# Peptides against a protein of PDB entry 4DOW: the designs that were tried, part 22

Target 1, 157 residues: chain A of PDB entry 4DOW
Amino acid sequence: TFSWVGRPLPNRKQFQQMYREICMKINDGSEIHIKVGQFVLIQGEDNKKPYVAKLIELFQNGAEVPPKKCARVQWFVRFLEIPVSKRHLLGRSPPAQEIFWYDCSDWDNKINVETIIGPVQVVALAPEEVIPVDQKSEETLFVKLSWNKKDFAPLPP

## One batch from the design tools (peptide; made by RFdiffusion4, then SolubleMPNN)

Design b1_p11_6_s2 (from b1_p11_6, 3 letters changed)
Fold by OpenDDE base, seed 1:
Structure b1_p11_6_s2 (fold): chain B 157 residues (1-157), chain A 11 residues (1-11)
Amino acid sequence: as target 1 above (157 residues)
Amino acid sequence: SAPPLVRPIEA
């Protein structure tokens, strides 16, 4: 169950109410609050790991009937989501914790909040920084580079 | 396996 937290933010978009925070109620009755700017796991396809995304906007889409709780996201991709023919462009074998900033606009970046599994920690690193692989950081994902379907590039500052 | 071509998916 998802519910808005706080008052709608000012906006000029018709049929949309913007929010900064949403409450996710999980099975045990506890609540997780997720804010714009945080990273989340999005439900993936069958037999696939969840997608990773950064929340850019939270909004209720009143143009839909009934209104839908939605989010606008910045997508990340896991290495295995990159085409096999392009993976060699990285020039290294990345650890499982590495993800890449998706630097293309060809993917729909609007999601239903119901596809959110939960929050996840994503840490940006410089190219020379080492990705920790210890148990304490096993749940943390790391991003160094962007992927624009043509090549890898330094992460936007 | 081949990467997904469509995002996002529905709940």
Scores: peptide ipSAE 0.044, ipTM 0.698, DockQ to the pose 0.108
Fold by OpenDDE base, seed 2:
Structure b1_p11_6_s2 (fold): chain B 157 residues (1-157), chain A 11 residues (1-11)
Amino acid sequence: as target 1 above (157 residues)
Amino acid sequence: SAPPLVRPIEA
């Protein structure tokens, strides 16, 4: 169950009520609050690891019937989501905790918040920084590079 | 051009 936290933010979009924070109530009754700017795991396809995204906007979409709680996100990709024929362009074997900023506009960046599994920590690193991989593969993820479907590049601003 | 890809699955 998802519910908005706080009052709607001022905005000029006709059918959108924007929010800063959302609360997800999980099975044991506990609550997790997620804010714009935080990173989340999104439900993936069957037998696949969840997607990783940064929340850019939280909004109720009144253009839908019924209104939907939505988010606009910046996508990240896992190494194994990159086409096999292009993986060699990285020039190294990344640790499982490394993800890449998806630098293309060909993906829909609107999600329904009900696809959110939960928050995740994502740390941006400089190229020379070592990824401190621990035994918990998805406790913390790390990003050094972007992927634009053609090549890897330094992180965008 | 091709339509945008829809990435997340339904809940």
Scores: peptide ipSAE 0.045, ipTM 0.683, DockQ to the pose 0.087
Fold by OpenDDE base, seed 5:
Structure b1_p11_6_s2 (fold): chain B 157 residues (1-157), chain A 11 residues (1-11)
Amino acid sequence: as target 1 above (157 residues)
Amino acid sequence: SAPPLVRPIEA
């Protein structure tokens, strides 16, 4: 289950209460706190790896009945989410732990917090930096480039 | 469990 941590942040948006932090209570009764600015895994399709996202906003959406706990995110994509015909544009075979900053606005960036699986570590690297080979898949993810549906590009400063 | 997020991803 999910519950808000702390008091709502000041805002003037009708039907929305903004928060900085949310508490995720898992099966064994322990709690994980997730904050705006952190990275999370989001439930994917059947037989697919979870999506990766950075939390931009946490908010209660009172416009819905019943009210929903929501988040606004910056999406990342895994290499296998990129069309087969365009993967060659990378010019290399990336390790499984590499992800890409999704640089398009065509995707809905609102999620229900119930789709959050848990936090994940994402590390930004310069293009010339080497991804550690001893890292386990899904333990730590690495981002060097953005993807805008047409080509790869260096991350913005 | 909650239903998975659906995105318009082309593969």
Scores: peptide ipSAE 0.045, ipTM 0.707, DockQ to the pose 0.791
Fold by OpenDDE base, seed 4:
Structure b1_p11_6_s2 (fold): chain B 157 residues (1-157), chain A 11 residues (1-11)
Amino acid sequence: as target 1 above (157 residues)
Amino acid sequence: SAPPLVRPIEA
């Protein structure tokens, strides 16, 4: 169950109410608050790891009947989401906890909040910094590079 | 449960 936290933010969009924070109530009755600017795991396909995204906007879409709770996101990709023929461009075998900033606009960046599994920590690192890898955990993910479907590049500003 | 996302990932 998802519910808005706080009052709607001012905006000029006809059918949207924007929010800073949403509350996710999980099975045991506890609550997790997620805010714009945080990172989340999103439900993936069968036998696939969940997707990773950064929340840009939280909004209720009043154009739909009934209204839907939505988010606008910046996508990240896991190494295994990159085409096999392009993986060699990285020049190294990345640890499982490394993700890449997706630097393309060809993907829809609107999601339904009910696809959110929960929050996740994402840390940006310089290329020379060592990723502290926990072989038995994916609690923290790390990003060094972007991927634009052609090559890897330094992170955007 | 909510359906998983489907994204246009290059093969």
Scores: peptide ipSAE 0.043, ipTM 0.701, DockQ to the pose 0.758

Design b1_p11_6_s3 (from b1_p11_6, 4 letters changed)
Fold by OpenDDE base, seed 1:
Structure b1_p11_6_s3 (fold): chain B 157 residues (1-157), chain A 11 residues (1-11)
Amino acid sequence: as target 1 above (157 residues)
Amino acid sequence: MAPPLVRPIEE
């Protein structure tokens, strides 16, 4: 169950109410609050790992009937999501914790909040920084580069 | 969500 936290933010869009934070209730009764700017795992396809995304906007889409709780996201991509024929462009074998900023606009960046599995920690690193792979940070993801379907590139400074 | 047809298949 998802519910808005706080009052709607002022915006100029006719059929959208924007929010800063949403509350996710879990089966055990606990609640997780997720804010714009945080990273989340999104339900993937069958037998696939969840997608990774950064929340850019949280909004209720009043143009739909009934209104939908939605989010706009910045997509990330896992290395294994990149086509096999292009993986060699990285020039190295990345650790499983590495993800890439998806620098293309061909993917729909609107999601239903119901597809959010939960929050995840994503840490941006410089290309020369070593990805710490230890037991304590097993669930932390790291991003150094962007992927634009043609090549890998450093993240903006 | 991103359409499955747009995203490559994970291996």
Scores: peptide ipSAE 0.026, ipTM 0.650, DockQ to the pose 0.210
Fold by OpenDDE base, seed 2:
Structure b1_p11_6_s3 (fold): chain B 157 residues (1-157), chain A 11 residues (1-11)
Amino acid sequence: as target 1 above (157 residues)
Amino acid sequence: MAPPLVRPIEE
């Protein structure tokens, strides 16, 4: 269950009401508040790891009937989501905690908030910084580079 | 749930 937190933000879009925060009610009765700018896990395909995204906008899409709670995101990609033929371009074997900023516009960046599994911590690192891999956990993900379907590049500002 | 169709599938 998802519900908006706070008053709608002013915007110029006719069929959208924008928000800065949404509340996610989970099974144990607790609530998780997710804000614009945070990173989230998005439901993947069956038996696949969740997708990783940064929330850019939270909005109610009034163009749909009934209105839907949506988000606009910046996608990240896991190493194993990169085509096998291109993985060698990284020049190293990344730890499981490393993700990459997806630097293409071919993916739809609008999602339904119902696909959000929960928040996740993503830390940007300089290329020379070591990724702390403690227990091979996915509790914290790290990003150093972008991926544009052709090559890896320095992380966008 | 349904992720974006354009997204690749993890190997």
Scores: peptide ipSAE 0.028, ipTM 0.649, DockQ to the pose 0.317
Fold by OpenDDE base, seed 5:
Structure b1_p11_6_s3 (fold): chain B 157 residues (1-157), chain A 11 residues (1-11)
Amino acid sequence: as target 1 above (157 residues)
Amino acid sequence: MAPPLVRPIEE
């Protein structure tokens, strides 16, 4: 169950109410609050790892009947989501914790909040920084580069 | 729950 937290933000978009925070009720009755700017796991295809995304907008879409709680996201990709024929372009074998900023507009960046599994920690690193792969950071993901379906590049500013 | 987002899977 998802519910808005706080009052709607000032917005001039017709049929759309924007929010800063949403509350996710879990089966055990506990609550998780997720804010714009945080990273989340999104439900993927069957038997596949969840997608990784950064929340950039939370909004209720009043153009739909009934209205839907939605989010706009910045997508990230896992190394295994990159075509096999292009993985060599990285020039190294990345650790499982590394993800890449998806720098393309061909993917729909609007999601239903019901597809959010929960928050996840994502840390941006400089190219020369070493990704820690110890147990302490096993659930932490790291990003150094972007992927635009053609090549890898430094992270966008 | 709404259906999960489907993205292209290449090889």
Scores: peptide ipSAE 0.026, ipTM 0.633, DockQ to the pose 0.818
Fold by OpenDDE base, seed 3:
Structure b1_p11_6_s3 (fold): chain B 157 residues (1-157), chain A 11 residues (1-11)
Amino acid sequence: as target 1 above (157 residues)
Amino acid sequence: MAPPLVRPIEE
């Protein structure tokens, strides 16, 4: 169950009510609050790992019938989401915790909040920094580069 | 809407 937290933010978009925060009630009855700017896991296909995204906007889309609770996201990609034929362009074998900023506009960046599994920690690193692999960091994802379907590029500061 | 179904994933 998802519900808005707080009053809607001022905006000029017709049929949209924008919010800063949403409450996610999970199975055990506990609540998780997710805010714009946080990173989340998005439900993937069966037997596939969840997608990774950064929340850019939270809004109720009144143009739909019935109105939908939605989010605009910045997508990230896992290495195994990159076509096999292009993975060699990275020039190294990345750890499982590495993700890449998806620098393309061909993917719809609007999602239903119902697809959100939960929050996830994403840390930006410089290219020369080593990704730590320890028990505490196993749940943390790391991003160094962007992927634009043609090549990898350094993530700008 | 759900994430794009056209996204490749091999995990």
Scores: peptide ipSAE 0.028, ipTM 0.655, DockQ to the pose 0.289

Design b1_p11_6_s4 (from b1_p11_6 with S1M D11K)
Fold by OpenDDE base, seed 4:
Structure b1_p11_6_s4 (fold): chain B 157 residues (1-157), chain A 11 residues (1-11)
Amino acid sequence: as target 1 above (157 residues)
Amino acid sequence: MAPPVVLPIEK
């Protein structure tokens, strides 16, 4: 169950109400609050790891019947989501915790909030910084580079 | 469930 937190933000979109925060009620009855700017895991397919995204906007889409709670996101990709023929361009074997900023516009960046599994911690690092891979940090993801379907590049601002 | 656009993974 998802519900809005706080008052709608001012906007000029006819059929949209924008929000800064949403509340996610999980199975045990507890609640998790997620805000714009945070990172989330999105439900994947069977035998696939969840997708990773940064929340850019939270909005209710009144153009749909019934109205839908939606989000606009910045996508990230896991190394195994990159085509095998292109993986050599990284020049190294990344740890499982490394993700890449997806620098392409071919993916729809609108999602239904019901696809959100929960929040996740994502830390930006310089290329020379070591990614800590221990049992305590396995739930944290790290990003150093972007991927634009052609090559890897320095992380965008 | 998948992202809005699914791109094929090349071999």
Scores: peptide ipSAE 0.026, ipTM 0.635, DockQ to the pose 0.291
Fold by OpenDDE base, seed 3:
Structure b1_p11_6_s4 (fold): chain B 157 residues (1-157), chain A 11 residues (1-11)
Amino acid sequence: as target 1 above (157 residues)
Amino acid sequence: MAPPVVLPIEK
């Protein structure tokens, strides 16, 4: 179950109400609050790892019938989501915790909040920084580069 | 809603 937290933000869009925070009620009855700017895991296809995304906007889309709770996101990709034929362009074997800023527009950046599994920690690193791989950081994902379907590049400022 | 793309099979 997903519920808006707080009052809607000022917005000029006719069929859209924007929010800063959403509450997820999970199976055990506990609640998780997720805010704009945080990173989340999005439900993947069957037998696939969840997608990683940064929340840019939270909004209720009144243009749909019935109205839907939605989010606009910035996508990230896992190394294994990159075509096999292009993985060599990285020039190294990344750890499993590394993800990449997806710098393409071919992915729809609008999602239903019902696809959100939960929050995840994403840390941006400089190229020279080592990705820590231990039990304490196992759940943390790290990003150093972007991927635009052609090559890897430094992260956007 | 998942990304509307076909991703390569994870190896």
Scores: peptide ipSAE 0.025, ipTM 0.629, DockQ to the pose 0.210
Fold by OpenDDE base, seed 5:
Structure b1_p11_6_s4 (fold): chain B 157 residues (1-157), chain A 11 residues (1-11)
Amino acid sequence: as target 1 above (157 residues)
Amino acid sequence: MAPPVVLPIEK
């Protein structure tokens, strides 16, 4: 169950009410609050790991009937989501915790909040920094580069 | 299933 937290932001779009925070009620009855700017896991396809995304906007879409609670996101991609024929362009074998800023517009960046599994920790690193591989960081994801379907590049500003 | 820690990108 998802519910808005706080007052809506000033109305900036015709059919949308904007929010800063959403409450996710999980099975045990506890609540998780997720804000714009934080990172989340999004439900993947069958037998696939969840997608990783940064929340850019939280909004209720009044153009739909019934209205839907939605989010606009910046996508990240896992190494295994990159075509096999292009993985060699990285020039190294990345650890499982490494993800890449998806620098393309071909993916729809509007999601239903019901697809959110939960929050996730994402840390940006310089290319020369080592990704730690220990028990305490197993659930932390790391980003060094962007991927634009053609090549890897330094992170955007 | 989902990690409980949420941090912004530190860069």
Scores: peptide ipSAE 0.014, ipTM 0.510, DockQ to the pose 0.044
Fold by OpenDDE base, seed 1:
Structure b1_p11_6_s4 (fold): chain B 157 residues (1-157), chain A 11 residues (1-11)
Amino acid sequence: as target 1 above (157 residues)
Amino acid sequence: MAPPVVLPIEK
């Protein structure tokens, strides 16, 4: 169950109400609050790992009937989501915790909030920084580079 | 789904 937290933000977009925060109620009754700017896991396809995304906007789309709770996201990609033929462009074998900023607009960046599995920690690192692979940080994902379907590049400023 | 329907994901 998802519900809005707080008042709608000032907004001039017709048919949309924007929010800063949404509440995700878990089966055990506990609640997880997720805010714009945080990172989340999005339900993947069958037998696929969840997608990783940063929340850019939270909004209710009143143009749809019934209104839908939606999010605008910045996508990230896992290394194994990159075409096999292009993986060599990285020049190294990344750890499983590394993800890449998806620097393309061909993916729809609108999602239904119901596809959100939960929050995830994503840490941006400089290229020279080592990705820690220990039990304490096993749940943390790391991003150093962007991927634009042609090549890897330094992370956007 | 927002991402491509078919992704080159290897298990």
Scores: peptide ipSAE 0.023, ipTM 0.622, DockQ to the pose 0.178

Design b1_p11_7_s1 (from b1_p11_7, 6 letters changed)
Fold by OpenDDE base, seed 2:
Parts: C-alpha cells; sequence; structure tokens
Structure b1_p11_7_s1 (fold): chain B 157 residues (1-157), chain A 11 residues (1-11)
C-alpha cells in the first residue's frame, strides 16, 4: 500500500499533483517513507535482479482513469543489463555492487509506484576510488560511470 | 533502452 505524505507541492502541470514523499506500508505493518532524491529498487522480471532508480518526481497522474500514483526516475543499469556485445567496452570485470547511470532519454521515465520494492543506498565514486566490495551483501550499490547505449563515460554532474 | 527496462516502462 502506497500513500502520499504531506501536502501537494506547487506545480504547473494541469493533471498532476506533486509530492515530496510517499509512504510504503509493508506486510508486517511497518512503514517505509521514501522521498524524492532517494534511490529505490524497482520490480524486475521473474528471476531477475530488481532495477535501480533515483526518484526525481513523485506525482499523482490525474490524466489517467483512475488516477495513478507515479514517479519519474533516473534509471541505472546493472552490468548484466548491458548487451553482451558491449560489455567489453568497460575494460574490466565490475563487482556485483557496481551500477551505471543510464544516460539515455529515448523513453518517458515514468513508473507506477506499485513497482517500488524499497529503498537502496547508492554511492557515487570517483573513477580512482575503490569499491568496498562485500561478498556477503549487495545492499550498497556504487556508481562511477554512465552508459549511453554506445559507450561508458564519466558520471554526469 | 534495455529490453527489460522497456517492458517495465511500457508494461
Amino acid sequence: as target 1 above (157 residues)
Amino acid sequence: MPPDMEKLLNG
């Protein structure tokens, strides 16, 4: 169950109510609050790891019938989400905790909040910084580079 | 875009 937290933010979009925060109620009755700017795991396909995204906007889309709770996100990609033919361009074997900023705008980056699994920690690192790999946990993800479907590049600002 | 992401966004 997802519920808006707080009052709608001012915006100019006719059919959208924007919010800063959303509450996710879990089966055990506990609540997780997720804010714009935080990173989340998004439900993947069967037997696949969740997608990783940064929340850019939270909004109720009144243009849909019925209205939908939605988010705009900045996508990240896991190494295994990159086409096999392009993976060699990285020039190294990344640890499982490394993700890449998806630097493409070839689609509308909207999701339904129901696809959110929960929050995740993402840490940006400089290229020379070593990823503190934990073989027992992938709870913290790290990003050094962007991926634009053609090549890897330094992170955008 | 990655095919899996396309499915997520358009599914």
Scores: peptide ipSAE 0.034, ipTM 0.671, DockQ to the pose 0.364; fails the geometry check
Fold by OpenDDE base, seed 5:
Structure b1_p11_7_s1 (fold): chain B 157 residues (1-157), chain A 11 residues (1-11)
Amino acid sequence: as target 1 above (157 residues)
Amino acid sequence: MPPDMEKLLNG
């Protein structure tokens, strides 16, 4: 179950109500609060790891009947989501914890909040920084580069 | 839209 936290934010969109925070109620009765700007895991396909995204907007789409709780996101991609034929362009074998900023506009960045699994920690690193692969950082993902379907590039500002 | 994205959005 998902519910809005706080009052709606000012916006100029006729059929949308924007929010800063949403509450996710889990089966055990506990609650997780997720805010705009945080990183989340999104339900993936069968036998695939969850997608990774940064929350940009939280909004209720009043144009739909009934209204839908939605989010706009900045997508990240895992190395194994990149076509096999292009993985060599990275020039190295990345650790499993590395993800890439998806720098394309061809993907729909609107999701239903129901697809959110939960929050995840994402840390931006400089290219020369080493990604720690110890037990303490096992659940943390790291991003150094962007991917635009053609090549890798330095992380956007 | 890539197939995996379509599946993500539509189930």
Scores: peptide ipSAE 0.032, ipTM 0.641, DockQ to the pose 0.422
Fold by OpenDDE base, seed 4:
Structure b1_p11_7_s1 (fold): chain B 157 residues (1-157), chain A 11 residues (1-11)
Amino acid sequence: as target 1 above (157 residues)
Amino acid sequence: MPPDMEKLLNG
């Protein structure tokens, strides 16, 4: 169950109410609060790792009946989501914890919040920095580069 | 690339 936290933010978009925070109530009754700017895991297909995204906007879409709680996101991609024929462009075998900033606008960046599995920690690193792959960081994802469907590039500051 | 985005968004 998802519910808005706080008062709606001012906006000029018809049929939309924007929010800064949403509450996710999980099965054990506990609550997880997720805010704009945080990173989340999005439900993937069976036998696939969840998608990774950064929350850009949280909004209720009043144009739908009933109104739907939605989010606008910045997508990240996992290495295995990149076409096999282009993976060699990375020039290395990345650890499982590495993700890439998806630098394209061809993907729909609006999701239903019900697809959010939960928050995830994403840390930006310089290309020369080593990604730690130990028990302490197993739940943390790391991003060094962007992917624009053509090549990898240094992550902008 | 994600699967059918429409399906992903709607569950």
Scores: peptide ipSAE 0.036, ipTM 0.622, DockQ to the pose 0.682
Fold by OpenDDE base, seed 1:
Structure b1_p11_7_s1 (fold): chain B 157 residues (1-157), chain A 11 residues (1-11)
Amino acid sequence: as target 1 above (157 residues)
Amino acid sequence: MPPDMEKLLNG
């Protein structure tokens, strides 16, 4: 169950109410609050790892009946989501914890909040920084580069 | 765009 937290933010979009925070209620009764700017895991297909995204906007789409709770996201991609024919462009075998900033606008960046599995920690690193692989950091994802469907590049400033 | 993403967003 997802519910808005706080008052709607001021905006000029005719059919949208924007929020900064949403509450995700889990089966055991506990609640997780997720805010704009945080990173989340998005439900993937069967036998596929969840997608990774940064929340850019949280909004209720009033143009739909009934209104839907939505999010606009910045996508990240896992290495295995990169086409096989282009993976060699990285020039190395990345650890499983590495993800890449998706630097393209061809993907729809609107999702239903119901696809959110939960929050995840994403840490930006410089290229020379080492990705920790200890058990304590196994749940943390790391990003060093962007992917624009043509090549890898340093993260946008 | 991967087919999985399209299914997730539009399916």
Scores: peptide ipSAE 0.032, ipTM 0.650, DockQ to the pose 0.444

Design b1_p11_7_s2 (from b1_p11_7, 7 letters changed)
Fold by OpenDDE base, seed 2:
Structure b1_p11_7_s2 (fold): chain B 157 residues (1-157), chain A 11 residues (1-11)
Amino acid sequence: as target 1 above (157 residues)
Amino acid sequence: MAPDMEKLLNG
């Protein structure tokens, strides 16, 4: 169950009410608040790991019938989501915690909030920084590079 | 220096 937190933000877009925060109620009755700017896990396909995304906007889409609670996101990709034929371009075997900024527009960046599994921690690193892979950081994902379906590139500072 | 994720998103 998802519900908006707070008042709608000032917005000029017709049929779209924008919000800063949404509340996700879990089966045990606990609540998780997710805000714009946070990273989330999105429900993946069967037998696949969840997708990773950063929330850019939270909005109710009144153009749909019935209205839908939606989000606009910046996608990230896991190494195993990259085509096998292109993985060699990385030039190394990344740790499982590494993800990549998806620098393409072919993916729809609008999602239904109901596909959100929960929050996740994502940390941006410089190329020279080593990804910690100990048990204490196993839940944290790290990003150093972008992927544009053609090649990897360093993220600008 | 680590990239600024906010800067990346907002230009």
Scores: peptide ipSAE 0.044, ipTM 0.758, DockQ to the pose 0.035
Fold by OpenDDE base, seed 5:
Structure b1_p11_7_s2 (fold): chain B 157 residues (1-157), chain A 11 residues (1-11)
Amino acid sequence: as target 1 above (157 residues)
Amino acid sequence: MAPDMEKLLNG
């Protein structure tokens, strides 16, 4: 169950009410609050790892009947989501915790909040920085580069 | 140094 937290933000969009925060009630009755700017895991395909995204906007879409609680996101991609034929362009074997900024507009960046599994920690690193691989960091994801379906590129400073 | 993710997304 998802519910809005706080008052809607002022905006001039005709069919949208925007929010800063949403409450996710999980099975045990506890609540997780997720805010714009946080990273989240999104429900993936069968037998696939969840997608990774950063929340850009939270809004209720009144143009739909019934109204839907939605989010706009910046997508990230896992190495295994990159086509096999292009993985060699990285020039190295990345650790499982590495993800890449998806620098393309071909993916729909609007999601239903019901697809959100929960929050996740994402840390940006310089290309020369080492990704730590220990028990405490296994659930933390790291990003060094972007992927634009053609090549990898360093993130701007 | 590491990039600023907040700056990258929000300018």
Scores: peptide ipSAE 0.055, ipTM 0.774, DockQ to the pose 0.034
Fold by OpenDDE base, seed 3:
Structure b1_p11_7_s2 (fold): chain B 157 residues (1-157), chain A 11 residues (1-11)
Amino acid sequence: as target 1 above (157 residues)
Amino acid sequence: MAPDMEKLLNG
């Protein structure tokens, strides 16, 4: 169950009410608050790991019937989501915790909030920084590069 | 230095 936290933010979009925060009630009855700017895991397809995204906007889409609670996101991609034929372009075998900024417009960046599994920690690193692989950082994801379906590129400082 | 993702997203 998802519910908005706080009052709608002022906006000029006719059919959208924007919010800063949403409350997710999970199975055990506990509540998790997720805010714009946080990173989240998005439900993957069958037998696939969850997608990773950063929340850019939270909004209720009143143009739909019934209205839908939605989010606009910046996508990240896991290494195994990259086509096998292009993985060699990285020039190294990345650790499982590494993700890549998806720099392409072919993916719809609007999602239903019901696909959100929960928050996740994502840390940006310089190219020369080593990704820690230990029990303490096992659930933390790291990003160094972008992927635009053609090649990898360093993120701007 | 690590990239600033806020700058990337918000300009």
Scores: peptide ipSAE 0.061, ipTM 0.771, DockQ to the pose 0.035
Fold by OpenDDE base, seed 1:
Structure b1_p11_7_s2 (fold): chain B 157 residues (1-157), chain A 11 residues (1-11)
Amino acid sequence: as target 1 above (157 residues)
Amino acid sequence: MAPDMEKLLNG
């Protein structure tokens, strides 16, 4: 169950109410609050790992009947989501915790909030920084590079 | 120096 937290933000977009925070109620009755700017896991395809995204906007789409609770996101991609024929462009075998900033606009960045599995920690690193692989950070994902369907590139400093 | 994720989104 998802419900809005707080008042709608000032907005001129027709048929949309924007919010800063949403509450996700878990099966055991506990609640997780997720805010714009946080990273989340999104339900993946069958037999696929969840997608990773950063929340840009939270909004109710009043143009839909019934109105839908939606989010606009910045996508990240896992290494295994990159076409096999292009993976060699990275020049290394990344650790499982590495993800890449998806630098393309061809993907729909609007999602239904019901596809959100939960929050996840994403840390941006400089290219020379080593991704730690230990039990304490096993749940943390790391990003160093962007992927634009043609090549990898360092994130701007 | 680590990249600024917020700057990447809003810059």
Scores: peptide ipSAE 0.041, ipTM 0.750, DockQ to the pose 0.035

